# Ledger of designs, part 148: peptides against a protein of PDB entry 6B4E

Target 1, 295 residues: chain A of PDB entry 6B4E
Amino acid sequence: TNFDKISKMFWHYKDKIAQIKQDIVLPIKKADVNVRNLLSRHKRKINPKFGQLTNSNQQLFKIQNELTQLINDTKGDSLAYHWILNFIAKAVVHQAETEVRVKPESALPLGKLTLYLLVQFPELQELFMARLVKKCPFVIGFTCEIDTEKGRQNMGWKRNNENKWEDNTSYDERMGGILSLFAIITRLQLPQEFITTTSHPFPIALSWHILARICNTPLNLITNTHFVILGSWWDAAAVQFLQAYGNQASKLLILIGEELTSRMAEKKYVGAARLRILLEAWQNNNMESFPEMSP

## One batch from the design tools (peptide; made by RFdiffusion4, then SolubleMPNN)

Design b2_p24_2_s4 (from b2_p24_2, 13 letters changed)
Fold by OpenDDE base, seed 5:
Structure b2_p24_2_s4 (fold): chain B 295 residues (1-295), chain A 24 residues (1-24)
Amino acid sequence: as target 1 above (295 residues)
Amino acid sequence: SDEELKKLLEELEKKLKELEKELE
């Protein structure tokens, strides 16, 4: 694993966030009143849609169509279009931090919706990835020390209004939620209407990168969070990952489930214990995936 | 890319072997 390359990628997306603020968010605040009113109305209509997702494909398709119409209404103004996509990117990640955090299986409908939007509106891809990396660097396998303020910020730690860091459990759960969403996206097939015309924007190979990069991370940088997000990934994508890469996938699952957990046994991480349980379930032919959505 | 994946697999295989040796 080339960690220098990963670091460069991380900082690229950090710069992208700054660029988005400068080139999209701030200019809209100075835009004419008609544009601002349009975006405000659209924001209010779009925001609740993500919470309206269920395990129903019919509901998913309804929401997809509604969002498509709302986004298309902004295409007449490039700045407005990019602003609404950036808003959507933020909203999706926020949904992962809140809903997926407490109900991991909700990542499936959210992931399907997100993948559809990423393909339908390619400009969303860079905006979404930048937001993901900012909130959860684990999505690209980036890890740094968290002994410094800057390190914690880089790893997506939040502070409250009193400048107090969030508790470890809250951080772990948020990271798990975001990673679950990303994992789902990587293992989903493109909708049938796009399979022949478009390549998958975030394919299953990105899951491989996550696992491999974590396995190659210096042990002194490995925390409970790493095991938590690996467990989240496992629930979200392990079955499909095995289908994609076969024996090579098995080796990697053993690496994270057995070897990495054993190497860190002295730390007695709760996340590591859960990952071992998942490994054992797999070894007993009891690996489970999220339930399929209803028609 | 396929080449990148191949490289990653090789690295992982090496890592696995090293970890197994250290845990024995």
Scores: peptide ipSAE 0.031, ipTM 0.654, DockQ to the pose 0.048
Fold by OpenDDE base, seed 1:
Structure b2_p24_2_s4 (fold): chain B 295 residues (1-295), chain A 24 residues (1-24)
Amino acid sequence: as target 1 above (295 residues)
Amino acid sequence: SDEELKKLLEELEKKLKELEKELE
């Protein structure tokens, strides 16, 4: 694993976040009042859509169509269009942090919706990835030390208004939620209307990158969170990952489930214990996947 | 990319071999 390359990628997306603020978010505040009003109305209509998702494909398609129309209404103004896409990117990640963290299986409908939007509106891809990396660097397999304030910030830790760090459990759950969403996206097939004409924007290979990079991370940087997000990934994508890469996937699953956990056994991480349970379940032919969505 | 995947697989194989030696 080339850690320099990963670091460069991480900082690329950090820079992208800064660029988004300067070129999209701030300028729109100075835009014509009519444009601002339009975007405000659209924001109010778009935001609740993510919470309206269920385990129903019918409901998913309805929401897809509604969002498509709302986004298309902004295409006449490039700045407005990019602003609304950035809003959507933020909203999707926020949904992962709040809903998926407590109900991981909700990542499936959210992931399907997100993948559709990413393909339908290609400009969303860079905006979404930047937001993901900012909130959860694990999505690209990036890890840094968290012994410093800057390190914690880089790894997506939040502080409250009293400058107190969030508790470990909250951080772990948020990271798990975001990673679950990303994992789902990587293992989903493109919608039928796009499968022959468009390449997958975040293919299953990106899951491989996550696992491999974590396995190659220096052990002194490995925390309970790493095992938590690996467990989240496992629930979200392990079945499909095995289908995609076969024997090589098996080797990597054994590497994270057995070897990595064994090397860190002295730490007695709860996340590691859970990952071992997942490995054992797989060895006993009891690997589970999220239930498929209803028609 | 396919080339990147190939590289990752090679690295994985190397690592697995190293880990196996450490466990023996």
Scores: peptide ipSAE 0.032, ipTM 0.670, DockQ to the pose 0.048; fails the geometry check
Fold by OpenDDE base, seed 3:
Structure b2_p24_2_s4 (fold): chain B 295 residues (1-295), chain A 24 residues (1-24)
Amino acid sequence: as target 1 above (295 residues)
Amino acid sequence: SDEELKKLLEELEKKLKELEKELE
């Protein structure tokens, strides 16, 4: 694992966030009042859509169509278009932090919707990835020390209004939610209409990178969060990952489930215990996946 | 493509070997 490369990638996306603010968010504040009003209306219409997702494909398709129309309405103004996509990127990640956090299986419809939008609107891809890396650097397998304020910030820790760090459980759950979404996206097939015309923007190989990079992370940097997000990933994508890479996937699952957990046994991480349970379930031929969506 | 997949698998194998060494 080339950690320098990963670091460069991390900072690339951090810089991208700054660039987005400078080139998209701030300019809109100075844009024509009509444009601002349009975007405000669209924002209000778009934001509830993510919460309207259910386990129904029919509902998913409805929301896809509605969002597509709303986004298309902004294409006449490039800045407005990019602004609305950036808003969507933020909204999707926020939904992962809140809803998926408490209901992991909701990652499936959210992931399907997101993947559709990523393909339908390619400009969303960089915006979305930048937001993901900012909020959950685990999506690219980046880890740094959290002994410093800057380190915690880089790893996506939040502070409240009193400048107090969020509690460990909250952080773990948020990271798990975001990672669940990303994992789902990586293991989903492209919508039927795009399979022959478009490559997958975030393919299953990115899941490999997450696992491999975490396994290669110095042990002194491994925390409970690493195991939590691995467990979240497992629930979201392990079945499909095994289907994709077969024996190699199996080896990697054993590495994270057995070897990594064993190496960190002295820490008695709750996340590690859960991951071990998942491994054992798999070994007993009881690996579970999220239920498929209804028609 | 099949060729791309093959290359990916080769890379994965290499990465796996490296990982195993690091975890020893």
Scores: peptide ipSAE 0.038, ipTM 0.658, DockQ to the pose 0.136; fails the geometry check
Fold by OpenDDE base, seed 2:
Structure b2_p24_2_s4 (fold): chain B 295 residues (1-295), chain A 24 residues (1-24)
Amino acid sequence: as target 1 above (295 residues)
Amino acid sequence: SDEELKKLLEELEKKLKELEKELE
């Protein structure tokens, strides 16, 4: 694992966030009133749709079509188009932080929707990835120290209005929610309509990178959160990961489930204990996956 | 050991790369 490369990637996306603010968000505030009104209306229509997702493919397709139409309505104005995509990127990640956090299985319909949009609107990919990395750098296997304020900020920790850090449980759950979404996206197949025309924007190989990079992370930087997000990943993608890479996947699952947890046993991390349980369940031929969506 | 783990991961990464080529 080349950590310099990962760091470079991390800062690339941090810079991208700043660029988005300067080039997309701020300019729209100065745009023509008609454009602003259009975007305001579209925002109001788009925002509730993520909450309308269910475990129904029929509902998913409906939402996909509605969002596609709404986004297409903005393509005539490049700035408006990018603003809407950025809004969607933020909304999707927010949904992961709030809903997926408490209901991990909701990552499946959200992930399917997101993957569809990422393929349908390629410009969303960089916007979405930048937001993901900002909020949850674990998605690219980035880890830094959190004993400094800047380190915590880099790792996606939030402060409230009183400048108090969020509690550990809240952080863990948010990271788990975001990573669940990303994990789902990586293990989903492209919609049938895109299989022959495009490659997967965030393929299952990215899950491999997450696991491998965490395994190679210096042990002094490993926290409970690492195990929490690994558990979230496991629930979201372990079955499909094994299907994709077979015996090699198995070895990597053993590395995170057995070796990494064993090395950190003295810390008695709750997340590590859960990961051990997941490993044991798998060893007993009882690995579970999220239920498939209904027609 | 950390070194042993790193070596194993490197081997796995090589295997992954090979598998990816086969899946293309």
Scores: peptide ipSAE 0.028, ipTM 0.650, DockQ to the pose 0.334

Design b2_p24_3_s2 (from b2_p24_3, 11 letters changed)
Fold by OpenDDE base, seed 1:
Structure b2_p24_3_s2 (fold): chain B 295 residues (1-295), chain A 24 residues (1-24)
Amino acid sequence: as target 1 above (295 residues)
Amino acid sequence: SRDEEIKKLLEELEKKLEELEKQL
């Protein structure tokens, strides 16, 4: 694992977030009133769509079509188009932080919708990845120390209005929700209409990178959160990961489930205990996946 | 050591992934 490369990637996306603020968000505030009004109306229409998702493909397709139309309405103005895509990127990640956090299986319809939008609107890819890395750097296997305020901020920790850090449980669950979404996206097949014309923007190989990079992370930087997000990944993608890479996938699952948990046993992390349970379930031929969506 | 063996295995796995990615 080249940690320098990972660090450079992390800071690339941090810089992208700053760029988005300067080049997209702030300029729109000074744009023509008609453009601002249009975007405000579109924002109000788009926001509830993510909460309307169910475990139904029919409902998914409906929402896909509605969002496609709303986004296409902005293409006449490049700044407006990028603004609406950035808004969507933020909204999707927010859904992962809130809904997926408490209901992990909701990552499946959200992931399908997101993947469709990422392919339909390629400019969303960089905006979405930047937002993911900002909120949950685990998606690229980045880890730093959290002994400093800057370190915590880099790892996506939030402070409230009283400058108090969020509690450990809240952070763990929030990271788990975001990673669940990303894991789902990596293991989904492209929609049928895109399979022959487009490459997958976030393929299952990215899951491989996450696992390998975490396993190579210095042990002094490994926290309960690492095990929590690995457990979230496992629930979301382990079955499909095994299908994709077979024996090589098995080796990685053993490394995270057995070896990493064993090396950190003295810490008595709750997340590690859960990951051991998932490993044991797999060893007993009882590995589970999220249920498929209904027609 | 076991730690060294794990590191070696991870390196091999990363190499295999890189090979697969080049084929795509």
Scores: peptide ipSAE 0.389, ipTM 0.883, DockQ to the pose 0.492
Fold by OpenDDE base, seed 4:
Structure b2_p24_3_s2 (fold): chain B 295 residues (1-295), chain A 24 residues (1-24)
Amino acid sequence: as target 1 above (295 residues)
Amino acid sequence: SRDEEIKKLLEELEKKLEELEKQL
């Protein structure tokens, strides 16, 4: 694992976030009042859509169409278009932080919707990835020390208005929620209308990178969060990952489930214990996946 | 050492992934 490359990627996306603020978010605040009003209306219409997702494909398709129309309405103004896409990127990640964290299976419809939008609107891809990396560096297998304020910030820790760090449970759950969404996206097939014309923007290989990079992470940097997000990933994508890579996938699952947990046993991480349970379930031919969506 | 073995295994896995990605 080339950690320098990963670090460069991490900082690339951090810089992208800053660039988005300067080139998209701030300029819109000074844009024509009509444009601002349009975007405000669209934002209000778009935001509820993510919470309207269910386990129904029919409902998914409805929301896809509605969002597509709303986004297309902004294409006449490049700045407005990019602003809406950035808003969507933020909203999707926020949904993962709030809803998926408490209901992991909700990642499936959200992931399907997101993947559709990523393919339909390619400009969303970099905006979305930048937001993901900012909020959850684990999506690219990045880890740094969290003994410093900057380290915690880089790893996506939040502070409240009193400059108090969020509690470990809250952080773990947020990271798990975001990672669940990303894992789902990586293991989903492209919609049928795109499968012959477009490559998958975030393919299952990215899951491989996550696992491998975590396994290569210095043990002194491994925390409970690493095991939590690995467990979240497992629930979201392990079955499909095994289907994709077979024996190689098995090796990685054993590395995270058996070897990494064993090496960190002295820490008695709750996340590690859960991952061991998932490993054991797999060994007993009882690996579960999220239920498929209804028609 | 166990660490060396794991490192070697991971390197092999990374190489395999690279090979697979080139084939796609």
Scores: peptide ipSAE 0.387, ipTM 0.882, DockQ to the pose 0.511
Fold by OpenDDE base, seed 5:
Structure b2_p24_3_s2 (fold): chain B 295 residues (1-295), chain A 24 residues (1-24)
Amino acid sequence: as target 1 above (295 residues)
Amino acid sequence: SRDEEIKKLLEELEKKLEELEKQL
């Protein structure tokens, strides 16, 4: 694992967030009133749609079509178009932090929607990845110390209005929710209409990178959160990961489920205990995936 | 050591992934 490369990637996306603010978010505030009104209306229409997802493919397709139309309405103005895409990127991640956090299986319809949008609107890809890395650097296997304010900020920790850090459980659950979404996206196949024309923007190989990078992370930097997000990843993608890479996938699952948990046993992390249970379920041929969506 | 063995295994796995990515 080249940690220098990962660090450079992390900071690239941090810079991208700053760029988005300067080049997209701030300029739109000075844009023509008609453009601002259009975007305000679109924002109000777009925002609730992510919460309207269910386990129904019909509902998914409906929302996909509605969002596609709303986004296309902005293409006449490049700044407006990029602003809407950035808003969508933020909204999707927010949905992962809130809904997927409490209902992990909701990552499936959200992931399908997101993947569709990423392919339909390629400019969304960098905006979305930048937001993901800012909120949950685990998506690229980045880890740093959290004993400093800057370290906690880099790892996506939030402070409340009283400058108090969020509790560990809240942080763990948010990270798990975001990672679940990303894991789902990596293991989903492209919609049939795109398979022959487009490459997958976030392929399952990125899941491999996450696992390998976490396994190579210095043990003094490993926390309960690492095990929580690995468990979230497992629920979201382990079955499909095994299907994709076979024996090599098995080796990685053993490394995270057995070796990493064993090496950190003294810490008695709750997340590690759960991951051990998932490993044992797999060993007993009881590995489960999220239920498939209904027609 | 066990740690060295794990490190070696991870390096091998990363190399294999790189090979697979080049084929895509």
Scores: peptide ipSAE 0.388, ipTM 0.883, DockQ to the pose 0.551
Fold by OpenDDE base, seed 3:
Structure b2_p24_3_s2 (fold): chain B 295 residues (1-295), chain A 24 residues (1-24)
Amino acid sequence: as target 1 above (295 residues)
Amino acid sequence: SRDEEIKKLLEELEKKLEELEKQL
């Protein structure tokens, strides 16, 4: 594992967030009042759409079409277009932090919607990835120490209004929710209309990178969160990952489920215990995936 | 050591992934 490369990638996306603020968010505040009003209206229409997702493909397609139309309405102004995409990127990640956190299987419809939008609007890809890395560096397998304020910030920890760090459970659940979404995206097939014309923007190989990089992470940096997000990843993508890479996938699953958990056994991490249960279920030919969406 | 074995395995897996990515 080239840790320097991972670090460079992490900081690239952190810089991208700063760039987005300077080049997209702040300029819109100074834009024509008509543009600002348009975006405000669209924001209000777009935001609830992510919460309207169900386990229904019909509902998904409806929302896809509605969002597509709303986004297309902004294409006449490049700045407005990029602003609305950035808003969507933020909204999707927020949905992962809130809904997927408490209902992991909701990652499936959200992931399908997100993948569709990423392909339909390629400019969303960098915006979305930057937001993901900022909120959950685990998506690129980045880990740093959290003994410092800066380290915690880099790893996506939040402070409340009293300048207190969020509790461990809240952090773990948020990271799990975001990682679930990303995992789902990596294992989804492109929509039929794009499969022959477009490459997958976040292919399943990125899941491989996550697992490998976590396994290569210095043990002193491994926390309960690592196991939580691995468990979230497992629920979201393990079945499809095995289908994609076969024996190599099995090796990685054993590495995270057996070896990494064993190496950290003295810590008695609850996330590690859960991951062991998932491993055992797999070994007993009882690996489960999220239910498929209904028509 | 077991740690060394794991490191070697991970290196092999990373190389395999790189190879697969080059083929795509």
Scores: peptide ipSAE 0.389, ipTM 0.883, DockQ to the pose 0.559

Design b2_p24_3_s3 (from b2_p24_3, 12 letters changed)
Fold by OpenDDE base, seed 1:
Structure b2_p24_3_s3 (fold): chain B 295 residues (1-295), chain A 24 residues (1-24)
Amino acid sequence: as target 1 above (295 residues)
Amino acid sequence: SHDEEIEKLLKELEEKLEELEKQL
């Protein structure tokens, strides 16, 4: 694993976030009042759509169509269009941080919606990935020390208004929620209308990178969070990952489930214990996936 | 290029696995 390359990728997306602020967010604040009013109305219509998702494909398709129309209404103004896409990127990640963290299976409808939007509106891809990496660097297998304030910030830790860090459980759950969403996206097939004409923007290979990079991470940087997000990934994508890579996938699952947990056994991480349980379930032919969505 | 990188990673992980198996 080339950690220098991963670091460069991490900082690329950090720079992209800064660019988005300067080139999209701040300019809109100074835009014509009519444009700002339009975007405010669209924001109000778009925001509740993510919470309206259910385990229903019919509801998913309805929301997809509604969002498509709302986004298309902004295409006449490039800045407005990019602002709406950036808003959507933020909203999707926020939904993962709040809803998916407490109900991991909700990642499936959210992931399907997100994948549709990523293909329908290609400009969303960089905006979304930048937001993901900012909030959860684990999506690219990036890890740094968290002994410093800067290190914690880089790893997506939040502070409240009193400058107090979020608790470990909150951080772990939030990272797990975001990683669940990303894992789902990587293992989903493209919608039928795109499968023959478009390449998958975040294919299953990106899941391989996450696992491999974590396995090669220096042990002194491995925390409970790493095991939590691996468990979240496992629930979201392990079945499909095995289907994609077969015996090679099996070896990697053994590496994370057996070898990595064993190496860190002295730490007695709760996340590692859970990952061991998932490994044992698989060994007993009881690997589970999220339920498929209803028609 | 992406596929080549994955293949390289797989090889590295396989070598690591083999090394670990020898230690067991």
Scores: peptide ipSAE 0.036, ipTM 0.680, DockQ to the pose 0.050
Fold by OpenDDE base, seed 4:
Structure b2_p24_3_s3 (fold): chain B 295 residues (1-295), chain A 24 residues (1-24)
Amino acid sequence: as target 1 above (295 residues)
Amino acid sequence: SHDEEIEKLLKELEEKLEELEKQL
């Protein structure tokens, strides 16, 4: 693992967020009133769609079509198009922070929708990844110290209006929710209509990166959150990860589930305890995956 | 190609796994 490369990637996406603000978000505020009104209407129509997802493929396809139309309506204005995609990127991540954190299995329909949109609208990919990295650097296996304010900010910690940091549980759950979504995306197959025409934008190999980079992270930087997000990843993708990479995947799961948890046993992290339970379940041939969606 | 990149990544990760296993 080249941590310098990971750091460069992290800062690339941080810079991208700044660029998005400068080149997309701020300019649209000064755009023609008709464009602003259009985007306001579209925003109002788009935002509820993510909450309308169920464990139904029929409902998913309906929402996919509706969103596709709404996004296509903005293509006549490049700035408007990029603005609406950035809005979608933010909305998807927000859904992960709120809904997926409390109901991890909801990552599956959300992930399917997101993957469809990422393929259908390639310009969404960079916008989405930038938002993910900003909110949850774990998606690229980035970790830094959180002993400083800047370090906490870089790792996606939030402060309230009183300048108080969010509680550890809230942070852990948010990170888990976001990573669950990303993990799901990495393990999903492309929709049938795209399999022969495009490559997967966020393939299962990115899950390798997450796990390997965490395993190679200096132990003094490993926190409860690392184990929480590993557990979230496990629930979301472990079955498919094993299917994809076989014996090497198994070794990696043992490394995170047994070896990493053992090395950190003195910390008595709750997330580590849960990860051990997941490992034991797997060893007992009881590895669970999220339920498949209904037709 | 995408497949070649995956293969390269897997090889790299395999080597890293072996190193990690020796250290753990």
Scores: peptide ipSAE 0.041, ipTM 0.689, DockQ to the pose 0.050
Fold by OpenDDE base, seed 3:
Structure b2_p24_3_s3 (fold): chain B 295 residues (1-295), chain A 24 residues (1-24)
Amino acid sequence: as target 1 above (295 residues)
Amino acid sequence: SHDEEIEKLLKELEEKLEELEKQL
């Protein structure tokens, strides 16, 4: 694993976040009042849509269409368009941090919606990835030490208004939620209308990157969170990953489920124990996937 | 290429697996 490359990629997206603020967010605050009012109205209409997702494909398609219309309404102003996409990127990640965190299977409809939007509006891709990396560096397999404040910040740890770090459980669950969403996106097929015309923006190979990079991470940097997000990934994508890569995927699952957990056994990480359970379930031919969405 | 990248990743994982196995 080229850790320098991963680091460069991490900082690229961190810089992108700064750029987004400078080039999109701040300029809109100074934009014409009509533009600001338009965006405020659209924001209010868009934001609840993510929470309206269910296990229904019909509901998904409805929301896709509604969001498409709302986004298209902004295309007449490039800055407004990019602003609304950035808002959507943030909203999707926020939904992963909140809803997917507590209901992992909700990643499926959210992922389908997100993938649709990523393809329909290509400019969303960089905005979304930057937000993902900022919030959950695990999506690109980036890990750094968390013994420093800067290290914790880089790994997406939040501080409250009292400058206290969030508790480990909260961090783990948030990371798991975000990673679940990303994992789902990587394993989803493109919508039928795009299969022949567009390449997948975040293909299943990115799941390889996550697993490989985590497996190659120095053991002293491996935390409970790594196992939590691997478990989240497993629930979200392991079945489809095995379907995609067969025996090689199997080796990877054994590597993370058996070898990595064994190496870290002395730490007695709860996330590692869960991952062992998932491995055992698989070995007993009981690997589960999220339920398919209803028509 | 996409395939080349996957192969590289697999190689890295195999090397890591071998390393881990040697340590066991």
Scores: peptide ipSAE 0.055, ipTM 0.698, DockQ to the pose 0.051
Fold by OpenDDE base, seed 5:
Structure b2_p24_3_s3 (fold): chain B 295 residues (1-295), chain A 24 residues (1-24)
Amino acid sequence: as target 1 above (295 residues)
Amino acid sequence: SHDEEIEKLLKELEEKLEELEKQL
């Protein structure tokens, strides 16, 4: 694992966030009143759509069509178009931090919607990835120390209005929610209408990178959060990962489930204990995936 | 490419696994 490359990638996306603010967010505040009004109306229509997702494919397709129309309405103005895509990127990640956090299986419909939008609107890809890395660096296998303010900020820790850090449980759950969404996206097939014309923007190989990079992370940087997000990834994508890479995937699952947990046993991390339970379930031929969506 | 990087990572993980197996 080349950690220098990963660090460069991390900082690339940090710079991208700054660029988005300068080139998209701030300019819109000074844009024509008609453009601002259009975007305000669209924001109000778009925002509730992510919470309207269910385990129904019919409902998913309805929302896909509605969002597609709303986004297309902005294409006449490049700045407006990029602003609405950036808003969507933020909204999707926020949904992962809130809903997927408490209901991991909701990552499936959200992931399907997101993948559709990423393919339909390619400009969303960089905006979405930048937001993901900012909120949850684990999506690219980046880890740094969290004993400094800067380190905690880089790892996506939040402070409240009193400058108090969020509690460990809240952080773990948020990271798990975001990682669940990303894991789902990586293991989903492209919709049938795109499979022959477009490459997958975030393929299953990115799941391999997450696992491998975590396995090679210095042990002094490994925390309970690493095990929590690995467990979240497992629930979201382990079955499909095994299907994709076979015996090689099995080796990697053993590395995270057995070897990494054993090396950190002295810490008695709750996340590690859960990951061992998942490993044991797999060994007993009881590996589960999220239920399929209804027609 | 992503594929090239996967091959490198896989090799590293396999070597690590072999080393761990020898210690058991």
Scores: peptide ipSAE 0.035, ipTM 0.681, DockQ to the pose 0.050

